# Peptides against a protein of PDB entry 5ONS, part 9

Target 1, 181 residues: chain A of PDB entry 5ONS
Amino acid sequence: MFKKFDEKENVSNCIQLKTSVIKGIKNQLIEQFPGIEPWLNQIMPKKDPVKIVRCHEHIEILTVNGELLFFRQREGPFYPTLRLLHKYPFILPHQQVDKGAIKFVLSGANIMCPGLTSPGAKLYPAAVDTIVAIMAEGKQHALCVGVMKMSAEDIEKVNKGIGIENIHYLNDGLWHMKTYK

## One batch from the design tools (peptide; made by RFdiffusion4, then SolubleMPNN)

Design b1_p9_1_s3 (from b1_p9_1, 5 letters changed)
Fold by OpenDDE base, seed 4:
Structure b1_p9_1_s3 (fold): chain B 181 residues (1-181), chain A 9 residues (1-9)
Amino acid sequence: as target 1 above (181 residues)
Amino acid sequence: MLPEVDPVY
Protein backbone atom coordinates (compact mmCIF):
# COMPACT_ATOMS: atom_id res chain seq x y z
CA MET B 1 0.00 0.00 0.00
CA PHE B 2 2.85 2.40 0.79
CA LYS B 3 5.75 1.05 -1.27
CA LYS B 4 5.69 4.02 -3.63
CA PHE B 5 3.99 6.36 -1.20
CA ASP B 6 5.39 9.84 -0.78
CA GLU B 7 3.90 12.46 1.52
CA LYS B 8 4.41 15.28 -0.94
CA GLU B 9 2.95 13.43 -3.88
CA ASN B 10 0.22 11.32 -2.33
CA VAL B 11 -1.37 13.40 0.42
CA SER B 12 -4.42 15.32 -0.73
CA ASN B 13 -5.72 17.09 2.37
CA CYS B 14 -6.28 16.87 6.10
CA ILE B 15 -9.60 17.26 7.89
CA GLN B 16 -10.50 17.58 11.54
CA LEU B 17 -13.26 15.22 12.57
CA LYS B 18 -16.47 16.08 14.37
CA THR B 19 -17.12 14.59 17.79
CA SER B 20 -19.81 12.24 16.51
CA VAL B 21 -17.52 10.89 13.81
CA ILE B 22 -14.74 10.36 16.33
CA LYS B 23 -17.10 8.39 18.55
CA GLY B 24 -18.07 6.19 15.64
CA ILE B 25 -14.45 5.55 14.76
CA LYS B 26 -13.59 4.69 18.36
CA ASN B 27 -16.43 2.19 18.45
CA GLN B 28 -15.21 0.66 15.21
CA LEU B 29 -11.67 0.40 16.56
CA ILE B 30 -12.89 -1.37 19.68
CA GLU B 31 -14.89 -3.75 17.54
CA GLN B 32 -11.88 -4.53 15.36
CA PHE B 33 -9.38 -4.59 18.21
CA PRO B 34 -11.12 -5.43 21.49
CA GLY B 35 -7.85 -5.36 23.41
CA ILE B 36 -7.41 -1.68 22.63
CA GLU B 37 -10.42 -0.53 24.65
CA PRO B 38 -8.60 0.10 27.96
CA TRP B 39 -5.95 2.08 26.10
CA LEU B 40 -8.07 4.08 23.72
CA ASN B 41 -8.38 7.10 26.01
CA GLN B 42 -4.61 7.19 26.18
CA ILE B 43 -4.19 6.76 22.43
CA MET B 44 -6.99 9.18 21.55
CA PRO B 45 -7.53 11.53 24.49
CA LYS B 46 -10.89 13.30 24.48
CA LYS B 47 -9.21 16.68 24.74
CA ASP B 48 -7.22 16.18 21.55
CA PRO B 49 -8.57 16.74 18.06
CA VAL B 50 -8.67 13.78 15.72
CA LYS B 51 -7.72 14.33 12.10
CA ILE B 52 -7.82 12.30 8.93
CA VAL B 53 -5.09 12.72 6.37
CA ARG B 54 -6.65 11.92 3.02
CA CYS B 55 -4.34 10.40 0.47
CA HIS B 56 -4.53 9.17 -3.08
CA GLU B 57 -6.03 5.78 -3.84
CA HIS B 58 -8.68 6.29 -1.16
CA ILE B 59 -6.20 5.96 1.70
CA GLU B 60 -7.05 7.70 4.98
CA ILE B 61 -4.70 8.06 7.93
CA LEU B 62 -6.12 8.75 11.39
CA THR B 63 -3.96 11.12 13.43
CA VAL B 64 -3.95 12.63 16.92
CA ASN B 65 -1.44 15.34 17.85
CA GLY B 66 0.42 14.62 14.65
CA GLU B 67 0.86 10.93 15.47
CA LEU B 68 -0.17 8.53 12.74
CA LEU B 69 -2.32 5.95 14.50
CA PHE B 70 -4.42 3.99 12.02
CA PHE B 71 -5.05 3.88 8.32
CA ARG B 72 -7.63 2.41 6.00
CA GLN B 73 -8.39 2.18 2.31
CA ARG B 74 -11.80 2.69 0.73
CA GLU B 75 -13.38 2.87 4.17
CA GLY B 76 -12.42 -0.71 4.85
CA PRO B 77 -10.99 -2.00 8.09
CA PHE B 78 -8.52 0.08 10.06
CA TYR B 79 -4.91 -1.01 10.30
CA PRO B 80 -2.64 0.24 13.04
CA THR B 81 0.53 1.97 11.95
CA LEU B 82 3.74 0.23 12.89
CA ARG B 83 4.58 3.14 15.15
CA LEU B 84 1.39 2.65 17.14
CA LEU B 85 1.79 -1.11 17.06
CA HIS B 86 5.27 -0.83 18.54
CA LYS B 87 3.77 0.99 21.52
CA TYR B 88 0.86 -1.41 21.81
CA PRO B 89 2.05 -4.70 20.31
CA PHE B 90 -1.00 -6.60 21.54
CA ILE B 91 -3.39 -4.72 19.25
CA LEU B 92 -2.95 -7.35 16.56
CA PRO B 93 -2.47 -11.08 16.61
CA HIS B 94 1.07 -12.00 15.68
CA GLN B 95 2.74 -14.14 13.08
CA GLN B 96 6.49 -14.58 12.92
CA VAL B 97 8.62 -15.00 9.82
CA ASP B 98 12.01 -16.64 9.74
CA LYS B 99 15.20 -14.63 9.47
CA GLY B 100 15.50 -15.27 5.75
CA ALA B 101 12.17 -13.66 4.99
CA ILE B 102 13.08 -10.33 6.60
CA LYS B 103 14.81 -8.78 3.60
CA PHE B 104 11.90 -9.64 1.34
CA VAL B 105 9.27 -8.27 3.71
CA LEU B 106 11.27 -5.06 4.03
CA SER B 107 11.23 -4.75 0.25
CA GLY B 108 7.45 -4.85 0.29
CA ALA B 109 7.06 -8.45 -0.79
CA ASN B 110 4.15 -10.56 0.34
CA ILE B 111 4.93 -13.26 2.86
CA MET B 112 5.13 -16.68 1.30
CA CYS B 113 3.98 -19.74 3.18
CA PRO B 114 7.43 -21.30 3.63
CA GLY B 115 8.55 -18.21 5.52
CA LEU B 116 5.83 -18.94 8.07
CA THR B 117 6.35 -22.69 8.42
CA SER B 118 10.14 -22.96 8.45
CA PRO B 119 12.37 -23.17 11.51
CA GLY B 120 12.54 -19.78 13.16
CA ALA B 121 9.01 -18.89 12.12
CA LYS B 122 5.97 -19.07 14.37
CA LEU B 123 2.52 -19.62 12.92
CA TYR B 124 -0.47 -18.98 15.14
CA PRO B 125 -4.12 -19.78 14.45
CA ALA B 126 -5.75 -17.09 12.34
CA ALA B 127 -8.56 -16.95 9.82
CA VAL B 128 -8.27 -15.59 6.32
CA ASP B 129 -8.57 -11.79 6.14
CA THR B 130 -7.25 -11.35 9.69
CA ILE B 131 -5.03 -8.31 10.10
CA VAL B 132 -1.81 -9.45 11.73
CA ALA B 133 1.45 -8.09 13.06
CA ILE B 134 4.42 -9.66 11.34
CA MET B 135 7.21 -10.36 13.75
CA ALA B 136 10.64 -11.65 12.81
CA GLU B 137 12.96 -14.23 14.24
CA GLY B 138 15.33 -12.59 16.68
CA LYS B 139 13.64 -9.19 16.58
CA GLN B 140 11.55 -7.43 19.20
CA HIS B 141 9.43 -5.13 17.04
CA ALA B 142 7.00 -5.89 14.24
CA LEU B 143 8.39 -5.21 10.79
CA CYS B 144 5.10 -5.39 8.92
CA VAL B 145 1.34 -5.17 9.16
CA GLY B 146 -0.31 -7.73 6.94
CA VAL B 147 -3.50 -9.53 6.05
CA MET B 148 -3.89 -13.29 6.10
CA LYS B 149 -4.60 -14.42 2.55
CA MET B 150 -4.84 -18.00 3.72
CA SER B 151 -5.84 -19.34 7.10
CA ALA B 152 -3.02 -20.48 9.33
CA GLU B 153 -4.32 -24.00 8.86
CA ASP B 154 -4.13 -23.73 5.09
CA ILE B 155 -0.69 -22.13 5.23
CA GLU B 156 0.54 -25.15 7.13
CA LYS B 157 -1.21 -27.67 4.89
CA VAL B 158 -0.57 -26.14 1.49
CA ASN B 159 2.70 -24.41 2.37
CA LYS B 160 2.87 -22.77 -1.04
CA GLY B 161 1.96 -19.34 -2.37
CA ILE B 162 1.11 -16.10 -0.64
CA GLY B 163 0.24 -16.63 2.99
CA ILE B 164 0.08 -13.01 4.10
CA GLU B 165 -0.29 -9.84 2.07
CA ASN B 166 2.18 -7.11 2.97
CA ILE B 167 0.23 -3.93 3.68
CA HIS B 168 2.61 -1.71 5.65
CA TYR B 169 6.26 -2.41 6.42
CA LEU B 170 9.18 -0.83 8.21
CA ASN B 171 10.77 1.98 6.19
CA ASP B 172 7.94 2.25 3.68
CA GLY B 173 6.38 5.57 2.74
CA LEU B 174 4.02 5.61 5.72
CA TRP B 175 6.84 4.88 8.16
CA HIS B 176 8.84 7.78 6.77
CA MET B 177 6.00 10.24 7.36
CA LYS B 178 6.67 9.83 11.10
CA THR B 179 4.27 12.64 12.02
CA TYR B 180 1.76 14.86 10.26
CA LYS B 181 0.49 18.15 11.73
CA MET A 1 8.56 -0.33 28.47
CA LEU A 2 7.84 1.63 25.29
CA PRO A 3 10.48 2.00 22.60
CA GLU A 4 12.69 5.05 22.88
CA VAL A 5 14.14 4.80 19.40
CA ASP A 6 13.10 3.42 16.05
CA PRO A 7 13.79 -0.28 15.63
CA VAL A 8 16.72 -1.42 13.55
CA TYR A 9 16.69 -4.36 11.21
Scores: peptide ipSAE 0.112, ipTM 0.661, DockQ to the pose 0.566
Fold by OpenDDE base, seed 1:
Structure b1_p9_1_s3 (fold): chain B 181 residues (1-181), chain A 9 residues (1-9)
Amino acid sequence: as target 1 above (181 residues)
Amino acid sequence: MLPEVDPVY
């Protein structure tokens, strides 16, 4: 989603949200990420305005105090940014790729099944379309936010093709955006 | 180790 993204070229405008809209978004976030509920007032303090940075390709980034928290495309599901995920790693279920897959993930490549089934990888139960944090063998922090294109069960059985779609990865355009005030 | 300073990343 952000492989060719550039803040200067791909951001259109920024909108401050009304209180009622913020409440709706918070409810959506809790539905998507139940574990975030106890932390949501810390992540999105009531006193702080919430903004949406509108970008090309129908991408919207939810921000508070310039911090990039979540993003979505075409009013689809919210994804946490890697920067938020690093602070709150429990927001998403995890999958772990082996060491060999790291360089490919960081190039924006989708995650192939063998990178999730090989020694050093860890594959946890997850249904198709689940948004997941991609961890790496021997690393503490997620390197990617992805979407399961196959169930964990099918990844193990078929072990061929795209297991997880790469949505947002370290050093992509969104990562380099850092903040937006 | 932070991803920004991790030599693998």
Scores: peptide ipSAE 0.060, ipTM 0.625, DockQ to the pose 0.213
Fold by OpenDDE base, seed 5:
Structure b1_p9_1_s3 (fold): chain B 181 residues (1-181), chain A 9 residues (1-9)
Amino acid sequence: as target 1 above (181 residues)
Amino acid sequence: MLPEVDPVY
């Protein structure tokens, strides 16, 4: 989603949200990520304005005090930014790729099944379309936010093709955006 | 080749 993204070229405008809209978004976030509920007041304090940065290709980025928290495309599901996920690693279920897959993920490649079934990888139960944090063998922090394109069960059985779609990865355009006030 | 990554990683 952000492989060719540049803040200067791909941001259209920024709007501040009304209280009622913020409440609706918070409810959506809790629905998507139940584990975030106890932390949401810390992540999105009631006293702080919430903004949406509107980007090309119908991408919207949710921000508080300039911090990029979540993003979505075409009013689809919200994804946490890696910067938020690093602070709250439990927001998403995890999958772990082997060492060999790291360089490909960091180039924006989708995660192929063998990178999730090989020694050094860890594949956890997850349904198709689940948004997941991609961890790496021997590393502490998530390097990617992805979407399961196959269930964990099918990844093990089929073991070929795209297991997880790469949505957002370290050093992509969103990562380099850092803040937006 | 492994790209250079932010020290946070």
Scores: peptide ipSAE 0.101, ipTM 0.638, DockQ to the pose 0.095
Fold by OpenDDE base, seed 3:
Structure b1_p9_1_s3 (fold): chain B 181 residues (1-181), chain A 9 residues (1-9)
Amino acid sequence: as target 1 above (181 residues)
Amino acid sequence: MLPEVDPVY
C-alpha cells in the first residue's frame, strides 16, 4: 500500500474531525480490535483533536497530536501503523517469519507459505482475511502489518503460494512519514 | 541494499 508512497506527492489534505465522527471511529476501532478498548482513551485522549490525512488512492491516515495511529483504504478496515503497534503489540494477532523471509518482507513482498512453516517461523491460528502483525525470528518488534490470504490451517496444509499479503512494512512510505501535524 | 531501519527493529 505504501511502497511508492511519498508524503509530499501523495498527501492531498488534512482535516480535523468533528466530535461525532471521532466517536463513530472509536466505536469502529473497538469493534475491529476488542482488546484496544481499555487503551483507547490513552491512544486517543478526549481532549486531543483527531485528524484524517487524506492521501491518493483513497488512503486515509488517522492521527492524534501528529502521531499516525491507523490507516484505511476505500473506507475498508482500519490497520494500525507499525509505530502504534510497537507501542501496543497486542492489538493484532501475531505470525512469525523465519530469518530468510525478512529481506523480502522489507522489500514489500508478500509472505509465502514456506516462510511461515519453516524452522524459525511460528504460525498461530488465524482465519483468512485476519489482519496480523508479522514478527521476525530473533526480533522483538513487528516488521510488517499483513492480511491472511489463507487460514493458518491452510498455510500449513498447502504450504504453497501467498500466505499473507504485505500491507505496511518497516521503511515503507508510511513509516518514513513519522508524524503529521 | 536495504534502507536503514529504525533502531527499534
Scores: peptide ipSAE 0.103, ipTM 0.645, DockQ to the pose 0.116

Design b1_p9_1_s4 (from b1_p9_1, 3 letters changed)
Fold by OpenDDE base, seed 4:
Structure b1_p9_1_s4 (fold): chain B 181 residues (1-181), chain A 9 residues (1-9)
Amino acid sequence: as target 1 above (181 residues)
Amino acid sequence: MLPDVEPVF
């Protein structure tokens, strides 16, 4: 999603949200990520304005105090930013790729099944279309946010093709934004 | 080291 993304070229505008819209978004976030509920007042304090940065390709980035928290495309599901996920690693279920897959993930490549079934990888139960944090062998923080294109069961059985779609990764255009005020 | 990695992953 952000491989060729540049803040100067791909941001259209920024809007401040009304209280009613913020409440709706918070409810959606709790529905998608039930484990976030106890933390949501810390992540999105009531006293702080919530903004949406509107980008090309129908991308929207949710921000509080300039911090990039979540993003979505075409009013689809919200994804946490890697910066938020590093603070709250439990927001998403995890999958772990082997050491050999790291360079490909960091180039924006989709995660192939062998990178999830090999020694050094860890594959956890997950349904198709689940948003997941991609961890790496020997690393502490997520390197990617992805979407399961196969179930974990099918990844193990078939062990061929795209297991997880790469949505956002370290050092992509979204990562380089850092903040937006 | 990857640039702009805070924290190091």
Scores: peptide ipSAE 0.055, ipTM 0.635, DockQ to the pose 0.176
Fold by OpenDDE base, seed 1:
Structure b1_p9_1_s4 (fold): chain B 181 residues (1-181), chain A 9 residues (1-9)
Amino acid sequence: as target 1 above (181 residues)
Amino acid sequence: MLPDVEPVF
């Protein structure tokens, strides 16, 4: 989603959300990520305005105090930014790629099944379309936010093709934004 | 420490 993304070229505008819209978004976030509920008042304090950075390709980024929190495309599901995920690593279920997959993930490549089934990888139960945090062997922080294109069961069984779609990764265009006010 | 450009992560 952000492989060729540039803040200067791809941001259209920024809008401040109405209270009712913020409430709706918070409810959607709780629905998607039930474990986020106790943390939402910390992540999105009531006193702080919530903004949407509108980007090309129907991308919207939720921000509070300049911090990039979540994003979505075409009013689809919300994804946490890696920056938020690093603060709250439990927001997403995890998958772990082996060391060899790291360079490919960091180039924006989709994650192939062998990178999830090989020694050094860790594959955890997850259904198709689950948004996941991609961890790396020997690393502490997630390097990617992805979407399961196969179930964990099918990844292990078939062990061929795209297991996880790469949505957002370290050093992509979204990562480089850092903050936006 | 959080990763940055050229992350160690």
Scores: peptide ipSAE 0.077, ipTM 0.641, DockQ to the pose 0.286
Fold by OpenDDE base, seed 5:
Structure b1_p9_1_s4 (fold): chain B 181 residues (1-181), chain A 9 residues (1-9)
Amino acid sequence: as target 1 above (181 residues)
Amino acid sequence: MLPDVEPVF
């Protein structure tokens, strides 16, 4: 999603949200990520304005105090930014790629099934379309936010093709967009 | 080498 994204070229405008809209978004976030509920008042304090940065390709980025928290495309599901996920690593279920897959993920490549079934990988139960944090062998922090294109069970059985779609990765255009006030 | 990123992953 952000492989060729640049803040100067791809941001259209920024809007401040009304309280009612913020409440609706918070409810959507809790629905998508039930584990975030106890933390949501810390992530999005009631006293702080919430903004949406509108970008090209119908991308919207949710921000609080200039911090980029979540993004979505075409009013689809919300994804946490890697910066938020590094603070709250439990927001998403995890999958772990082997050491060999790291360089490909960091180039924006989708995660192939063998990179999830090989020695050094860890594949955890997950359904198709689950948003997941991609961890790496021997690393502490997520390097990617992805979407399961196959179930964990099917990844093991089929063991070929795209297991997880790469949505956002370290050093992509969104990562380089550190803050927006 | 892996790209330099903050924080260190």
Scores: peptide ipSAE 0.033, ipTM 0.619, DockQ to the pose 0.169
Fold by OpenDDE base, seed 2:
Formats: sequence, structure tokens, C-alpha cells
Structure b1_p9_1_s4 (fold): chain B 181 residues (1-181), chain A 9 residues (1-9)
Amino acid sequence: as target 1 above (181 residues)
Amino acid sequence: MLPDVEPVF
């Protein structure tokens, strides 16, 4: 999603959200990520304005105090930014890739099944279309936010093709955006 | 904040 993203070229505008819209978004976030509910008032304090940065390709980035929290495309599901996920690593279920997959993930490549089934990888039960945090062997923080394109069961059985779509990764255009006020 | 160019993950 952000492989060729540049803040100067791909941001269209920024809008401040009305209270009713913020409430709706908070409810959607709780529905998508039930574990976030106790933390949501810390992540999105009621006193702080919530903004949407509107980008090209129907990308929207949810921000509070300039911090990039979540993003979505075409009114689809919200994804946490890696910056938020590093603070709250439990927001997403995890998958772990082996060391060999790291360089490919960091280039924006999709995660292939062998990188999830090999020694050093850890594959956890997950259904198709689940948003997941991609961890790496011997690393502490997520390097990618992805979407399961196969179930964990099918990844193990088939062990060929794209297991997880790479949506957002370290050093992509969203990562480099850092903040937006 | 984690480094941008050389992220510690």
C-alpha cells in the first residue's frame, strides 16, 4: 500500500472529525480489535481532536496529536500503523517469519508460505483475511502489518504461494511520514 | 521513537 507513498506527493488534505464520527470510528476499532478497548481512551483521549489525513488511492490515515494511529483504504478495515503496533503489540494476532524472509518483507514483498513454515518461523492459527502483525525470528518488534491470504492451516498444507499480503512495512512511505499535525 | 532508516525491530 505504501511502497511508493510520499507525503508530499500523495497527501491530499487533512480534516478534523466531528464527535459523532469519532464515536463511530472508536466503535469500529473495538469491533475489529476487541483487545484495544481498555486502551482506546489512552490512544485517543476524548480531549484531543481526531483528524483524517486523506491520501491518494482512497487511503485515509487516522491521527491524534499528529500521531499516525490507523489507516484504511476505500472504507475497508482499519489497520494499525507499525508505530502504534510497537506501543501496543497485542492489537493484532502475530505471525513470525524466518530470518531469510526479512529482507523481502522490508522490500514490500508479500510473505510466501515457506517463510512461515520454515525453521525459525512461527505460524499461529488464523483465518483468511485476518489482519496480522508480522514478527521476525530473533526480533522484538513487528516489521510488517499484513493480511492472511491463506488460512494458517492451508499455509502449512499447501506451503506454496502467497501466505500473507504485505500491507505496511518498516521503512515504507507511511513509516517515513512519522507525524502529521 | 524507533529509527526510520535503520529500524530496531
Scores: peptide ipSAE 0.061, ipTM 0.636, DockQ to the pose 0.207

Design b1_p9_2_s1 (from b1_p9_2, 5 letters changed)
Fold by OpenDDE base, seed 3:
Structure b1_p9_2_s1 (fold): chain B 181 residues (1-181), chain A 9 residues (1-9)
Amino acid sequence: as target 1 above (181 residues)
Amino acid sequence: MLEYVEEEF
């Protein structure tokens, strides 16, 4: 989603949200990520304005005090940014790729099944379409936010093709945006 | 924190 993204070229405008819209978004975030509820007042304090950065290709980024928190495309599900996920690693279920897959993930490539079934990888139960944090062998922090294209069960059985779609990865255009005020 | 993550990879 952000492989060719540049703030100067791909941001259209920024809008401050009304209180009613913010309430709706908070409810949606709790529905998508139930574990976030106790933390939501810390992530999105009531006193702080919430903004949407509108980008090309129907991408929207939710921000508070310039911090990039969540993003979506075409009013689909919200994804946490890696920057938020590093602060709150439990927001998403995890999958772990082997050491050899790291360079490909960081190039924006989708995660292939062998990178999830090999020694050094860890595959946890997850249904198709689940948004997941991609961890790596021997590393502490997530390097990617992805979407399961196959269930964990099917990844193990078939062990061929795209297991997880790469949505947002370390050092992509969204990562380099850092803040937006 | 953010700068340290880049150094992991």
Scores: peptide ipSAE 0.448, ipTM 0.882, DockQ to the pose 0.365
Fold by OpenDDE base, seed 1:
Structure b1_p9_2_s1 (fold): chain B 181 residues (1-181), chain A 9 residues (1-9)
Amino acid sequence: as target 1 above (181 residues)
Amino acid sequence: MLEYVEEEF
């Protein structure tokens, strides 16, 4: 989503949200990420305005005090940014790729099944379309946010093709935005 | 945190 994304070229505008809209978004975030509920007042304090940065290709980034928190495309589900995920690692279920997959993930490539079934990888139960944090063998922080394109069960059985779609990865265009005010 | 994560990979 952000491989060829640049803040200067791909941001259209920024809008401040009304209270009612913020309430709706918070409810959606709790529905998508139930574990975030106790932390939501810390992540999105009531006293702070919530903004949406509108980008090309129907991408929207949710921000508070310039911090990039979540993003979505075409009014689909919200994804956490890696920056938020590093602060709150538990908001997504995890999958772990082996060492060999790291450079491919960091180039924006989708995660192939063998990178999730090989020694050094860890594959946890997850259904198709689950948003997941991609961890790496021997590393502490998530390097990617992805979406399961196969169930964990099918990844193990078939062990061929795209297991997880790469949505947002370390050092992509969204990562390099850092903040937006 | 940012620099550390980038250095990790």
Scores: peptide ipSAE 0.450, ipTM 0.882, DockQ to the pose 0.317
Fold by OpenDDE base, seed 2:
Structure b1_p9_2_s1 (fold): chain B 181 residues (1-181), chain A 9 residues (1-9)
Amino acid sequence: as target 1 above (181 residues)
Amino acid sequence: MLEYVEEEF
């Protein structure tokens, strides 16, 4: 989603949300990520305005105090940014790629099944279309936010092709945006 | 923290 993203070229505008809209978004976030509920008032304090940075290709980024928290494309699901996920790593279920897959993930490549089934990888039960945090062998922080394109069971059985779609990765255009006030 | 994450990779 952000492989060719540049803040200067791809940001259209920024709008401040009304309270009613914020409440609706918070409810959607809780529905998608039930574990975030106790933390949502800390992540999005009531006293702080919530903004949407509108980007090209119908990308919207939710921000509070300049911090990039979540993003979505069109009417799709919300994804946490890596920056938020690093603070709250439990927001998403995890998958772990092996060391060999790291360089490809960081180039924006989709995660291939062998990188999830090999020694050093850890594959946990997950259904198709589940948004997941991509961890790496020997690393502490997520390097990617992805979407399961196969179930974990099918990844193990088929063990070829795209297991997880790369949505947002470390050092992509969204990562480099850092903040937006 | 953010700089640290970049250093991991």
Scores: peptide ipSAE 0.449, ipTM 0.882, DockQ to the pose 0.356
Fold by OpenDDE base, seed 4:
Structure b1_p9_2_s1 (fold): chain B 181 residues (1-181), chain A 9 residues (1-9)
Amino acid sequence: as target 1 above (181 residues)
Amino acid sequence: MLEYVEEEF
């Protein structure tokens, strides 16, 4: 989603959300990420305005106090930014790729099944279309936010093709967009 | 912390 993204070229505008809209978004976030509920008032304090940075290709980035928190495309599901995920690692279920997959993930490549079933990888139960944090062997922080294109069960059984779609990765265009005021 | 993450990879 952000492989060719540049803030200067791909941001269209920024809007401040109405209170009612913010409440709706918070409810959606809790529905998507139940574990976030106790933390949501810390992440999105009621006193702080919530903004959406509108970008090309129907990308929207949810921000509070300039911090990039979540993003979505075409009014689809929200994804946490890696920056938020690093603060709250439990927001997403995890998957771990092996060491060899790291360079490919960091190039924006989708995660192939063997990178999730090999020694050094860790595959946890997850349904298809689940948004997941991609961890890496020997690393402490998530390097990618992805979407399961197969269930964990099917990844193990089939072990071929795209297991997880790469949505947002470390050092992509969104990562380099550190803040937006 | 964020700079550390970049250094991690």
Scores: peptide ipSAE 0.435, ipTM 0.879, DockQ to the pose 0.355

Design b1_p9_2_s2 (from b1_p9_2, 7 letters changed)
Fold by OpenDDE base, seed 3:
Structure b1_p9_2_s2 (fold): chain B 181 residues (1-181), chain A 9 residues (1-9)
Amino acid sequence: as target 1 above (181 residues)
Amino acid sequence: MLEYVPEEY
């Protein structure tokens, strides 16, 4: 989603949201990520304005105090940014790729099944279409936010092809945007 | 927490 994203080229405008819209978005976030509910007032304090950075290709980034929190495309599901995920690692269920997959993921490549079933990888139960945090063997922080294209069970059984779609990864255009005031 | 994590990779 952000392989060739650049703030100067791909941001269209920024709008400050009305209170009623913010309330609706918070409810959507709790529905998508039930575990975030106790933390949402900390992530999005009531006193702080919430903004949406509107980008090309119908990408929207939700921000508070300049911090990039969540993003979506074409009003689909919200994804946490890696920067938020690093602060709250529990927002998403995890999957772990082996060492050999790291450089491919960091180039924006999708995660292939063998990188999730090999020694050094850890594959946890997850249904197809689940948004997941991609961890890496021997690393502390998630390197990618992805979407399960197969269930964990099917990844293990089939063990070839695309297991997880790469949506947002370290050093992509969104990562380098960092903040937006 | 480190703000710039790519140092790990």
Scores: peptide ipSAE 0.414, ipTM 0.798, DockQ to the pose 0.384
Fold by OpenDDE base, seed 4:
Structure b1_p9_2_s2 (fold): chain B 181 residues (1-181), chain A 9 residues (1-9)
Amino acid sequence: as target 1 above (181 residues)
Amino acid sequence: MLEYVPEEY
């Protein structure tokens, strides 16, 4: 989603949301990520305005106090930014790729099944279309936010093809947007 | 809660 993303070229505008809209978004976030509920008032304090950075290709980035929190495309599901995920790693279920997959993920490549079933990888139960945090062997922080294109069960059984779609990864265009005010 | 350590990559 952000492989060729540049803030200067791909951001259209930034809008401040009304309180009613913010409430709706918070409800959506809790629905998508139930574990975030106890933390949501810390992540999005009621006293702080919430903004949406509108980008090309129907990408929207949700921000509070300049911090990039979540993003979505075409009014689809919200994804946490890696920066938010690093602070609250429990927001997403995890999958872990082996060491060999790291360089490919960091180039924006999708995660292939062998990178999730090999020694050093850890594959946890997850349904298709689940948004997941991609961890890496020997690393502490998620390197990618992805979407399961196969269930964990099918990844183990089939063990070939795209297991997880790469949506957002370290050092992509979104990562380089540290803040936006 | 984790601090950013992107240098590990």
Scores: peptide ipSAE 0.414, ipTM 0.796, DockQ to the pose 0.694
Fold by OpenDDE base, seed 2:
Structure b1_p9_2_s2 (fold): chain B 181 residues (1-181), chain A 9 residues (1-9)
Amino acid sequence: as target 1 above (181 residues)
Amino acid sequence: MLEYVPEEY
C-alpha cells in the first residue's frame, strides 16, 4: 500500500474530526481490536483532537498530536501503523517469518508460505483476511502489518504461494512519514 | 510499551 508512497506527493489534505465522528471511529476500533479498549483513551485522549490525513488512492490516516495511529483504504478495515504497533504489540495477532524472509518483506514483497513454515518461523492459527503483525526470527519488533491470504492451516498444507499480503512494512512510505501535524 | 528499534533490522 505504501511502497511508492511519498508524503509530499501523496498527501492531499488533513481534516480535524468532530467529536461525534471520533466516537464512531473509536467504537469501530474496539470492534476490530477488542484488546485495545483499555488503552484507547491513552492512545486517543479525549482532550486531544483527532485528524484524518487524506491521501491518494483513498488512503486515510488517523493521527493524534501528529502521531500516525491507524490507516485504512476506502471503506476497508483499520490497520495500526507499525509505530503504534511497536508501542502496543498486542493489538494484532502475530505471525513470525524466518530470517531469510526479512529482506524480501522489507522490499515490500508478500510473505510466501515457506517463510512461515520453515525452521525459525512461527505460524499461529488465523483465518483468511485476518490482519496480523509480522514478526521475524530473532527480532523484537514487528517489521510488517499484513493480511492473511490463506488460513494458517492452508499455509501449512499447501505451503506454496502468498500466505500473507504485505500491507505496511518498515521503511516504506508510511514509516518515513513519522509524524503529521 | 516498546521503544522503536528499527536498527535491529
Scores: peptide ipSAE 0.416, ipTM 0.796, DockQ to the pose 0.701
Fold by OpenDDE base, seed 1:
Structure b1_p9_2_s2 (fold): chain B 181 residues (1-181), chain A 9 residues (1-9)
Amino acid sequence: as target 1 above (181 residues)
Amino acid sequence: MLEYVPEEY
């Protein structure tokens, strides 16, 4: 989603949200990520304005005090940014790729099944379309936010093709958009 | 202390 993304070229505008809209978004976030509820007042304090950065290709980034928190495309589900995920790693269920997959993931490639079934990888139960944090063998921080294109069960059985779609990865255009005010 | 990201990679 952000392989060719550049803040200067791909941001259209920024709007400050009204209280009622913020409340709706918070409810949606809790629905998507139930574990975030106790932390939402820290992430989105009531006293702080919430903004949406509107980008090309119908991408919207939710921000508070310039921090990039979540993003979505075409009014679809929200994804946490890696920067938020690093602070709150429990927001998403995890999957782990082996060391060999790291370079490919960091180039924006989708995650192929063998990178999730090989020694060093860890594949946890997950349904298709689940938004997941991609961890890497021997690393502490998530390197990617992805979407399961196959269930964990099918990844193990078929072990061929795209297992997880790469949505956001370290050093992509969104990562380099450190803050926005 | 956690390693700096993306220096970890």
Scores: peptide ipSAE 0.418, ipTM 0.780, DockQ to the pose 0.337

